# Peptides against a protein of PDB entry 7RZF: the designs that were tried, part 73

Target 1, 358 residues: chain A of PDB entry 7RZF
Amino acid sequence: PFQEEHLKQLYKIVPIKDIRNLYVTFPIPDLQKYYKSNPGHYLGHLIGHEGPGSLLSELKSKGWVNTLVGGQKEGARGFMFFIINVDLTEEGLLHVEDIILHMFQYIQKLRAEGPQEWVFQECKDLNAVAFRFKDKERPRGYTSKIAGILHYYPLEEVLTAEYLLEEFRPDLIEMVLDKLRPENVRVAIVSKSFEGKTDRTEEWYGTQYKQEAIPDEVIKKWQNADLNGKFKLPTKNEFIPTNFEILPLEKEATPYPALIKDTAMSKLWFKQDDKFFLPKACLNFEFFSPFAYVDPLHCNMAYLYLELLKDSLNEYAYAAELAGLSYDLQNTIYGMYLSVKGYNDKQPILLKKIIEKM
Target 2, 358 residues: chain A of PDB entry 7RZF as posed
Amino acid sequence: PFQEEHLKQLYKIVPIKDIRNLYVTFPIPDLQKYYKSNPGHYLGHLIGHEGPGSLLSELKSKGWVNTLVGGQKEGARGFMFFIINVDLTEEGLLHVEDIILHMFQYIQKLRAEGPQEWVFQELKDLNAVAFRFKDKERPRGYTSKIAGILHYYPLEEVLTAEYLLEEFRPDLIEMVLDKLRPENVRVAIVSKSFEGKTDRTEEWYGTQYKQEAIPDEVIKKWQNADLNGKFKLPTKNEFIPTNFEILPLEKEATPYPALIKDTAMSKLWFKQDDKFFLPKANLNFEFFSPFAYVDPLHSNMAYLYLELLKDSLNEYAYAAELAGLSYDLQNTIYGMYLSVKGYNDKQPILLKKIIEKM

## One batch from the design tools (peptide; aimed at target 1 G44 E50 V69 Y318)

Design b2_p25_2_s4 (made by RFdiffusion4, then SolubleMPNN; from b2_p25_2, 15 letters changed)
Fold by OpenDDE base, seed 3:
Structure b2_p25_2_s4 (fold): chain B 358 residues (1-358), chain A 25 residues (1-25)
Amino acid sequence: as target 1 above (358 residues)
Amino acid sequence: MEEFIREVLEESEKTSKLSKASIYK
């Protein structure tokens, strides 16, 4: 069992690799029996969100965090952990207490708004899409995985239980939120900056670490986390596909891209999928500019333009990725390349967002 | 305790390689 002696503890860990990480954990009840509602997934979806008003968006705006992962993880028998894991910047390493304060401010915002059925429905729809179009796993790995989860799920549900949400349980969401409190926190910080400042060594890998109690003053500061007006619930994901129609193969379908439009300003090639028969498309755009690489100044301007464009699209990138859409933007010697990939239904929406930022 | 240190290192190494945030599934 997770012992109370491990609560309100700070671990300073020296990595072998040059990594800076903050690992915040909360012991939670075993939620495995609640797989149909999966309250930990609901909370992980919100806490790990990257959209405007998200925890990550604010922490990135401060220059403290690069990436954030949130969600439940299996623990020992009879309990789980809820984890918020962040990749720290050098500046973020100096602001760990304030980063954790922002985590508790966001959690407090989730308490204030209460459980949202529309968010659950979004998670349900996303998981249903992921299940329906799941890539073929290696048979041996898949069989081993299924064998490993047969003890958690009915045989009839074992194939679907990890994906199909069925029950909105606001009571369970609130129950998990009630465990995400400063009095229940365990914190680990990973940084080479702790080298020579540790007093313990882990036996298996020789990892140097220090364990300290988190001061009661710091715990109280986190307990008194106010509502930060910068934190907002995400908007509905507009990129979730709803149309999965596969158009019939055209009689004149070519095994290579055919030129279907030729104009003074554009050429369009099309190839229908003749192999996979998925409701997916790959849109590839090559933009040509005679000025893109005419001199070093224009080359640098074209580079900076694409970096700024990518940054301006970050708010959509995550929502698109969750919905099985992706985009790529690259500089080319002739101009720029844009690729949009994934489910075809909402590709026009993502493409429009990209073009509006261009 | 030692298992937790190992877990933190393993997950930190995974997170440091992520170009985009993810959710624990």
Scores: peptide ipSAE 0.410, ipTM 0.875, DockQ to the pose 0.619
OpenDDE base, seeds 1, 2, 4, 5: peptide ipSAE 0.297, 0.392, 0.397, 0.302; ipTM 0.808, 0.870, 0.871, 0.814

Design b2_p25_3 (made by RFdiffusion4)
Pose (drawn by RFdiffusion4):
Structure b2_p25_3 (pose): chain A 358 residues (1-358), chain P 25 residues (1-25)
Amino acid sequence: as target 2 above (358 residues)
Amino acid sequence: MYGPNTDYAEELLANLDSVLDIELL
């Protein structure tokens, strides 16, 4: 649907709720026919990746961006999109051309080295382990899902869809990586600062927007010279699991969690798993404080402190959320709260690091 | 889609189809 008359354009949209965002839209051909190599998931794993020396951490370091989501958006049949959607700070709206410039800097940093064998082997291993201990399904919604993808795949791999991968073909990685060029951009800015500046309006919904077609100054500023920032490739993962042993049932087996420790400092509830036999467990905690909800100031500093803890710890723990260990730490009325769940091997390192950062 | 799991990332994905509908005008 994107003919070349309406390419290289930058819209400005006025919202109703106060948000600020930047959407970078590329068009690409259909790649649902390539469901073995999956080049869109490769570029999605290399673009939207938090951690040391990556696209998001540098935009955090310049104070412009809270978070960004990579990957490819799939629309209808026979055509596909690719999106880099970002949200903005107060002075992140002033330097949009520089943000998109850094986006093509990281794309060119990934075009000078291109394919990687160990990233494909790592991602295939992760999907294979994440498929081997695939948990049980709720019977409603699961049959709708496997009847929702029954139209595309044959009868044998109705289940093993986007779980098992056979081959690493760098040609298709290079093909989809070539289609991401600044002659294929469609920038869209959402900001509430364009109240009285909009000429055009939408008939169906009634929203207002613009047409600031990007002059060639910034296009030929985008693709001209792009060496690097302080970017780097992600490093070897250490949260990949290795212990897949189901520990045996002990003498004191109980059907409900029993109180084992009762002190004036803490108490526990414990139950070995009897039904599921998956090498994974969930640990949860609820820390109490009478000072958490005393007045609005003390009920306000709690969200700020807990949020800055999540800010400063996502850079470390994204590899744990990527390997299958997810944690969550949010505030409650009475006190604060913690819940770490996932594979059975790497809970101590993650929970201990959470405490010592806390 | 790829990226960290946050409230900000959920707001981005919640508005994406509205922006694409405008781009198709």

Design b2_p25_3_s1 (made by RFdiffusion4, then SolubleMPNN; from b2_p25_3, 12 letters changed)
Fold by OpenDDE base, seed 3:
Structure b2_p25_3_s1 (fold): chain B 358 residues (1-358), chain A 25 residues (1-25)
Amino acid sequence: as target 1 above (358 residues)
Amino acid sequence: YFGPKTEEAKELLSNEDFVLRILLQ
């Protein structure tokens, strides 16, 4: 465990690559024994959420952060880290203190709302879907992974332990959340802007860095993080599949898409899956407009329209992705292409939302 | 870890091990 002298530290690190990253880390207890409740997964799901009212949504709105990842990571023996990692913009690099303030404001919002059983249930359902339809891992990698996790899980549970949530433990969620405090923080900023401003060299790779104590004034500012009214818990994910029925192969199933509908305004081709037998579908739409590429103005308008449409759909993109749905929108020389892929059950919901934004 | 499977997220995660080695010192 880190002693007090190791807490409230700032590391300024010079990367080899041109990257700007912020790592906000908290030492936490070893949570491996709590795999059935996985409180770190619950917190990672919320802190790493990308929907409206999320930490990332607000930090993106400020122009400070491109992406955010939250979760637990194994540490040394007997402890873990909870880490919030962000990709910083150039502007975000100047606002690291304020970014971390927003992190603590979001954490304070989680404290104020308390543990939500419905969020746990959503995580459980998502993990169950992921487990049921996990891709075949390479045997060697899978064996090595299983061998590694056998140290932590009963043999009978090794195959499921990473996915199956069984126990809602609000006490453990609160326990981990209580470790996510400014007094326990270890911050790393990775930027080439620290070149020539470092005084230490890492032994293994020769990475140049500087270690500094975070000023008590800054720690107090983070400790006094008020509730920011922009932060909200996510809404329930409506895209989580519940129906996994696989329809029988039609007797007249063609190896290629068959034209099943032909109208003046639309043609529809269909091909049933004859290979994978998954409750998944790929919906592909090509929209034709005679105006899309008539002149440079119309081309630019079609481009701007698509960018605005994509932006308007961002609120659903993350929830869809978590649920194993994806969409793609592209300009074509004839108009627009839309693709919706993933579990077929909730594709109509996502498609409806896309069409409503169009 | 939660986050999109974007190339940026992969890069962020790939760099984590390097940063953690420093943070573990």
Scores: peptide ipSAE 0.214, ipTM 0.840, DockQ to the pose 0.664
OpenDDE base, seeds 1, 2, 4, 5: peptide ipSAE 0.149, 0.181, 0.160, 0.163; ipTM 0.755, 0.809, 0.770, 0.801; seed 1 fails the geometry check

Design b2_p25_3_s2 (made by RFdiffusion4, then SolubleMPNN; from b2_p25_3, 12 letters changed)
Fold by OpenDDE base, seed 3:
Structure b2_p25_3_s2 (fold): chain B 358 residues (1-358), chain A 25 residues (1-25)
Amino acid sequence: as target 1 above (358 residues)
Amino acid sequence: FFGPKSERAEELLKNEDFVLRILLQ
């Protein structure tokens, strides 16, 4: 266990690669025995959320952060870490104190709202879908993984324990949230900007770093984190599939896409799945425009349009991805390509949102 | 861990083990 002297520390680390990362870490109790409720998963889901009113959404709006990952990680025997990992912009590297303030403001919002059973239910449903439709792993890797987790789970539950949530435990969520405080923080900043400013070397890889105490005034600023009105709990994820019905193979099903609609403005090809028998579909759209590649200006405008469109869809992209839906948008020499993939049940919802933003 | 399967998110996770080794010293 970390002693008080190991808390409220800042590590400035020189990477080999040109990266700018912030790691905000909190020592937490070992939660392994609580796998049926998994309070760290609940908190990771909310802290790592990318929807409107999320921590990442606000930090992106300021130009400080590109991506954020939240969750629990195994530590040594008898403790874990809760970690918030951030990919920093160049500007974000100058605003690390403010970024961490926003993290504590979001955590304070989670305390003020309290544990939400509907959020737990979404996590449960998402994990149940992920378990039910889990891809086949390589047998050697899978057996090694199962052998490793047999130390933590009953034999009867070893296959399901990492996925199936069973118990809503608001008390455990609050217990973990109570560990996510400035007085319990350990911060690492990874940047080449610390080259020549370090005084220690890590033994294994020769990584140069500096360790500093976080000033008490900074800790107090984080402790006094107010409720930032920009932070909100996510809305319910509308993309979570509920219908997994697989339609029977049509008698006339072709091994190749068949033309099922031909109009002056559109052609539609369809191929039924005859191999995988999953409640998934792949929708591919090619949009043709004579203007897309007519000159360099139009080409650049078409590129800029897609970048802006992707940015406008970011609020849905994350919730869709969590629900096993993805989309891809690409420029082509003829116009634009759109792909929507994943569970078929909620694909129309995602497709509608994409088309409404176009 | 929650976050998009972006190359950047994967890189964050890959570097996490390295950072944690320093933090565990």
Scores: peptide ipSAE 0.233, ipTM 0.852, DockQ to the pose 0.714
OpenDDE base, seeds 1, 2, 4, 5: peptide ipSAE 0.129, 0.206, 0.211, 0.196; ipTM 0.775, 0.841, 0.840, 0.844

Design b2_p25_3_s3 (made by RFdiffusion4, then SolubleMPNN; from b2_p25_3, 11 letters changed)
Fold by OpenDDE base, seed 3:
Structure b2_p25_3_s3 (fold): chain B 358 residues (1-358), chain A 25 residues (1-25)
Amino acid sequence: as target 1 above (358 residues)
Amino acid sequence: FFGPKTERAKELLENLDKVLRILLS
């Protein structure tokens, strides 16, 4: 555990690559024994969320952050870290104090709302789906992983312990939230802008850095983080699959896509899965427009259209991804390509959202 | 960790171990 002198510290780190990253870290107790409730997973899910009213959504709206990752990481023996890591824009690098203020405002919102059973249930359901349909791991890697985690889990649970949530523990969620305070923060900023401004060198990689105490006035600003009305808990994830029925293979199933619909405006090909037998589908749409690539102006307009469309879908993309759905949108020389992949149950919902934004 | 499976998110995680070494020193 860090002593008080190690808390409220700022590390300015010079990267080898041209990157701008912010790491906001909190020492937390070892939560390994609480794997059945996994309070760090609950908090990571909310803090790392990308939907409307999320921390990332607000920080993106300010132009300060490109992406955010939240969650727990193993530390040394007897403690962990909770980490909020963001990719900074050039502007965001100038607003690190304000970014961290927003982080504490979001954390304060989580305290004000309290632990939510429904959020835990979604995490449980998502993890159960992920476990049930996990890809086959390489046997050697898998056995080594299992051997490593046998130290932490009963033998009968070792296969499921990383996935299956069993217990809602609001007390443990609150306990971890109580560690996510300004007085317990360790901040690292990674930027080339610190080149020539460092006074220390890390032993292993020769990474140059400077360590500074965060001013008490800044800590107080973060401690006085108010409720920002822009922050909201996520809505229920509508993309979580509930139907996993696998339809029987049709007697006339072809090894290649068969044309099942032919109209003046559309052709539809279908191939049933004859290999994997998963409750998944791949929907691929090719849209044709004679104007898409007729001249540079139309080409640029088509490009901008898809970029705007992708941006407009960001609110759904994350929730869909969590639920094992993905989409891809690409410009083609003939128009555009749309792909929707993943569990078939909620694909119509995602597809509808995409089409409504188009 | 929660967040998008973007290349930028991967890069954040790749650098995390280096940063943590500094934070643990």
Scores: peptide ipSAE 0.320, ipTM 0.888, DockQ to the pose 0.761
OpenDDE base, seeds 1, 2, 4, 5: peptide ipSAE 0.294, 0.302, 0.314, 0.304; ipTM 0.878, 0.882, 0.884, 0.883

Design b2_p25_3_s4 (made by RFdiffusion4, then SolubleMPNN; from b2_p25_3, 13 letters changed)
Fold by OpenDDE base, seed 4:
Structure b2_p25_3_s4 (fold): chain B 358 residues (1-358), chain A 25 residues (1-25)
Amino acid sequence: as target 1 above (358 residues)
Amino acid sequence: FFGPKTKEAEKLLEEEDKVLRILLS
């Protein structure tokens, strides 16, 4: 267990690869016994969220961070870690203190809002979908994994314990949030810029690093993190599928797409899934415009239009992805291509939003 | 962990494990 002397530490680490990463870590109690509520998953979902008002959205807007991952990780026996990991830009490497300040501002926002049952329900539903439609794993890897997790879960629940949420425990969420404090932080900065500036070598891999105490003034700055009005909880994810009905295979199902609509303005081809039998669809739209490629100006306008459209859809992209939906927009020499893929239930909602932005 | 499960994230796992050993020691 980490003592006070092990807290408020900064590690400057030299990577083998040319990477820039920041790890902000917090020792937390062992949450394994609470797998049915999984408060670390709840917090990881919010801290790792990519939608409007998220931590990542703000850090990206400043040009400091490319990606963010949040969540619990197993430690040694009797404790875990909560980790926030970000991919740093070159500019972000210069603003690590301010990045961490924003992390604490977001955590403070989570404290102020308190635990939200609807967020837990979304996590539950997403995990249930992920479990139900889990891809086939390689048997050898799967059996080895299951053998490992048998140490943590009852035999009857070993297959479901990593996925199925059952209990909303706001008390446990608050307990974990109370551990996400500046006085409990361990920070690692990973960059080649620390080469030749290290004084320690890690025993197992020979990784070069320097360990420093974080100055008390910096800890106090983080402790005084205010409510940043840019941070908001995510909106409800409207793309989470609830209907998984698979329609019976039509008696006249063709192995190829059949033309089911032919009009002056549109042709529609349809093929039923005869192979996978999943509650998924692929919608592909090709839009034809005689103006899309008539001259260089129109070509550039069509490109710019699509880039602006993509940007306007970014608010939905992450929520759709979490729900197992994806879309793609491409310019073609004849106009535009749109695809919508994933669970069929909420595809009409995503498609409607795309059309409304067009 | 929540975040993009990119193929790049899998390549970062080896470096992550090294960093985590230092952080978790």
Scores: peptide ipSAE 0.187, ipTM 0.756, DockQ to the pose 0.501
OpenDDE base, seeds 1, 2, 3, 5: peptide ipSAE 0.184, 0.178, 0.180, 0.178; ipTM 0.737, 0.742, 0.745, 0.732

Design b2_p25_4 (made by RFdiffusion4)
Pose (drawn by RFdiffusion4):
Formats: structure tokens, sequence, C-alpha cells
Structure b2_p25_4 (pose): chain A 358 residues (1-358), chain P 25 residues (1-25)
């Protein structure tokens, strides 16, 4: 749908609720036919990746961006999109050309070195382990899912869809990585600061927007010289699991969680799993404080402190959320709350780090 | 086509709620 008359364009959209965002849209051909190598997932794993020395951490370090989501959007049949969607701070709206410049800096930093064997082996291993201990399904919604992807795949791999990967073909990685060029951009800015500046309006929904077609100054400023920032490739993962042993049932087996520790400081509820036999467990905590909801100031500082703790700890724990260990830490009325769940091997390191950062 | 693209962008932007990096499939 994107003919070249309406490429290299930058719209400005006025919302109703106060948000600020930047969408970078690339068009790419259909890659559903390539469901074994999956080059779009490779570039999605290399673009939208938080951690040390990556695309998001540098934009955090310049104070322009809260978070960004990579990957490829799939539309209809015979055509596909690729999106880098970002949200903006107060002075992140002033430096949009520099943000997209850094996006092509990281793309060029990934074009000078191109394919990687160990990233494909690591991602394939992760999908294989995540498929081997695939948990039970709720029978409604699961049959709709496997009837939703029954049109594309043969009868043998109706289940093993986007779980098992056979081959690492760097040609398709290079092909989709070439189609990401600044002659293929379509920038879209959403900001509520364009109230009285919009000429065009939408008939269907009634939204207002513009046409600021990007002059060639900034295009030929984008692809001209792109060495690096302080970017780097992600490092070897240490949260990949190795212990897949189901521990045996002890003498005191109970059908419901029993109180084991009762002190004036804490109490526990414990139950060994009897039904599922998956090498994974969930640990949850609820910390109490009478000062958390006293007045609006003290009910306000709680969200700020807990949010800054999540801010400063996502850089560390994204590898745990990527390997299958997810944590969540949010506030409640009475006190604050914690819940870490996932594979059985790396809960102590993660929970201990959470406490000592807390 | 352009009006449909603007409606999709605004709908996605109003439901954008992430605090960490992520990717689409």
Amino acid sequence: as target 2 above (358 residues)
Amino acid sequence: DEEEFVAEVLHDAEHFSHDHASYLS
C-alpha cells in the first residue's frame, strides 16, 4: 500500500489524551513464507533489547526516551511492516531528528557486522526449552488459536509453530536488514502541542494531522556517516536454565499450603507441586507499612519510589524476563508487593538482587 | 489510505504502555 509518492513523510497528529510518541514505519515484503529462519524475529531481538550498551539504554542516558518497542508488524497478506515505536519526554520532542539519527546509527552498527551464529543458537535453544515445558492450556482460546494458524502451516507442525527453528540463513537476515534504509521511512509524531496548526482532518474518526514531507537535508544527514555511538552487542546470557530436575515428594505431603513459620516478623505458606511436575515455581510477597497510605503525599511517594526502583532495575533484569523468569513489583494500598515466577533455577539470585536494590 | 494509517497510529499510541524494551512478533 505504500507507493513512493507517500514515502519519506512525517505526519503530526493531535491526540485527545496527553501522550507523546514517535512511530518509525518501514515497509517490507511478506516473510510468512519464511517460517523456519524467521529474519524478522532476529532483527526484533537485536533492535528492541534492553541491557548494557544497547539502543534503549543510550536514549535513557541522554534523557529523551522512557522505553521503546522493536519487532515487525504483520498486515493482511502479501505485505508486511516493520516498526520502531518510541515515547518521548518533555525535551525528547525537541530532538526527534537526533533520535531517528541514533536509530540508524544502531542499524548501521548492526549492518557492519551483520549475522551472528551464537545469537541464533541461543534464541533457538530458548524457544526449544520454552516449548519443552509448555504449560497446560485453557481449552477455550487454545482451539481458536490453533484454528487461527491452521491456514498457513501443514498438519504436522500445527503445534510447533514459531517454537522450533531448523536453519540459520544469513542471506534473509541481510535481505531484511537492507530494506531498512532512510529512503523507506515514514515518520509519524503524536503530540498535543499541535492544536491550532493542523489543516487536514480525518473524515472517519475526526482526527487532525499534517503533511511535513521531510526535505532532503535530513535524509542525507541520516545515511551519510554513521559509525557508532556507545552501542554494543548484548553479551552472553547467564539466566539460561540448566536444572530441570523434578524434586521428589516428601513425607509431609499436604493438599493445601500450610503455615510453617509464624513469627512476629513473617509468615510463610508452602506447598510442593503435586499435579503439574514442571521445573518451575512461583514466589510471592506482601510487605506492610502503616505509612503507605496515611495522606496523599505518603500515598504518592510510594508510587514514585517503586517506579524509580523499576526504572533502575529493568536494565539488569531484562535478561531474566527474557529467559523465563518474570518479576513484578508494584504498590498496594496497605504496603508494597512482590511476585517473582518462572523457572526453578535462578530465583535466589534474582530475588536477592531485588532486595538489595530495594 | 492516509486517513486509515493515521487512525492506526493514534490507536496504537493511546494504548502504548510500556516501561521496558520489547519487540513485536

Design b2_p25_4_s1 (made by RFdiffusion4, then SolubleMPNN; from b2_p25_4, 17 letters changed)
Fold by OpenDDE base, seed 5:
Structure b2_p25_4_s1 (fold): chain B 358 residues (1-358), chain A 25 residues (1-25)
Amino acid sequence: as target 1 above (358 residues)
Amino acid sequence: EIEREVGEWLEESENFNESRGSFLK
């Protein structure tokens, strides 16, 4: 376990690349034995959520953060880390204390709401889907991975242990939340802005850094993090597939897309999957507009429109992605292109959401 | 241990691909 001397520390690190990252880390007990409940994944799912009322949503609204990742990471023997990692904007680099305050406000919200069994069930369902339809790994890599994890899991469970959640353990969720406190924090800021302001060099990579104690006043501010009314638990993920039926191959199935609808305003091509036999589909839409490329102004307006549309869809994009659905929107010389890919079951829901924003 | 952690943070930062949500992997 980290001694008190290693806690409440700030590391200012100089990168080689022009990057700005913040790592907020918490030493936690080794949770490996609790893989059936995986409390760290539960917390990582919520803290790393990108929907409305999420930590990321608020930090993005401030212009401080672009991306956020949260979850457990392996440490040395006998402990793990819980990490919240964010990509900082230039403005965010100036507001690190406030960013971390918001992190603790969100954590406080999680404490106030308590462990939610429905959230655990969603994590379970998502992992079950991911396991059932995981891509075929390369045999050599897969064998090496299995050999590595055999040390952690029973042989009977080794293939499933990373995916299958079985036990809702609110006590373990609370236990991990109790470790996510300012007094247990280690902060790293990675930025070129620290160049020439460091006093240490790491021996392994030659990384220049400075270590500082976080002031007690700052720790106290984070300890007094109140409930921020902007933070909310995510809504239920409507995109989680439940129907995995694969339709039989039609006798007249063509090796190429067949024109199945031809109208003055639309043409539709269809090809049934004859290779993969997965409950997945690809929906591709090309929209034609005579105004798309008529002049530079229209081109720029079309570009801005798609950027705004993508931004407006961000609330659904994350939940869809978790559920194995994706969309793509692109400008074309003729108008726009929309693609929806993934599990077929909930594609109509995502497509409807896109159309409603359009 | 601390120095190794600093190096690891840098390496992770420099290799930071578009990671989302709970996937620290």
Scores: peptide ipSAE 0.091, ipTM 0.787, DockQ to the pose 0.572
OpenDDE base, seeds 1, 2, 3, 4: peptide ipSAE 0.082, 0.080, 0.088, 0.076; ipTM 0.774, 0.778, 0.784, 0.774

Design b2_p25_4_s2 (made by RFdiffusion4, then SolubleMPNN; from b2_p25_4, 16 letters changed)
Fold by OpenDDE base, seed 5:
Structure b2_p25_4_s2 (fold): chain B 358 residues (1-358), chain A 25 residues (1-25)
Amino acid sequence: as target 1 above (358 residues)
Amino acid sequence: MDEREVAEWLEESEKFDASRGSFLK
């Protein structure tokens, strides 16, 4: 276990690349034995969520953070870390204390709401989908990975253990949340702005860094993190597929898209999957407008329209992506292109959301 | 804690792909 001298530390690290990252890390017990409930994944799902009322959404709204990752990481023998990692803007680099305050406000929100079984069920369902439709890995790499994890899991579970959740354990979620406290924090800031301000050099790579104790006043500010009313739990993910039926190949299935609808206003081509046999579809839409590229003004208006449309759809983008759905919107010389890809079951829901915003 | 942690943070930072909300595995 970390001694007190290793906690409440700030590391200022000089990268080789021009990057700005913040790592907020917490020592946690070894959770490997709890892989069936995976409380660290539950917390990482919520902390790393990108939807409305998420930590990332608020930090982005302030212009401080571009991306956020949350989750557990292996440590030394007998412990793990929970890590919140963010990509910092230039402005965010000046507001690290406030960013971390918001992290603790979100964690406090998670404590106040308590463990949610429906969130666990969504994680379970998402992981089950990811397992069932996992892409083929290179045999050599896969075998080596499996050989490595045989030390952690029963042989009969080794293929499923990283994916299949079985047990909702609110007690373990609360136990991990209890470790996510300011008194247990280790902070690393990676930025070139620390060049010439470091006093230590790491032995292995020659990385320049400075270690500082986080002031007790800052720790107290984080300990007194109030509930921020901007933070909300995510809504249920409506895009999680539940139907994985693969329709039989039609007897007249063509190797190329066939024209199945031809009208004055629309043409529709269809090709059944004859190769992959996955419960996935690709919907591609080309919208034609005679005004799209008629002049520079209309071109810029069409561009602005799509940027605004993309922004308005951002609330669904993350939930769709988690569920294995994606969309793309592009300007074309003829108008607009829309694609929706992924599991076919909930594509109509996503498509409807897109159309409702148009 | 070992200076290796600093190196690991740097290495991870330099490999950080701006991928959405991925869980640290």
Scores: peptide ipSAE 0.030, ipTM 0.702, DockQ to the pose 0.548
OpenDDE base, seeds 1, 2, 3, 4: peptide ipSAE 0.030, 0.028, 0.029, 0.020; ipTM 0.669, 0.680, 0.687, 0.575

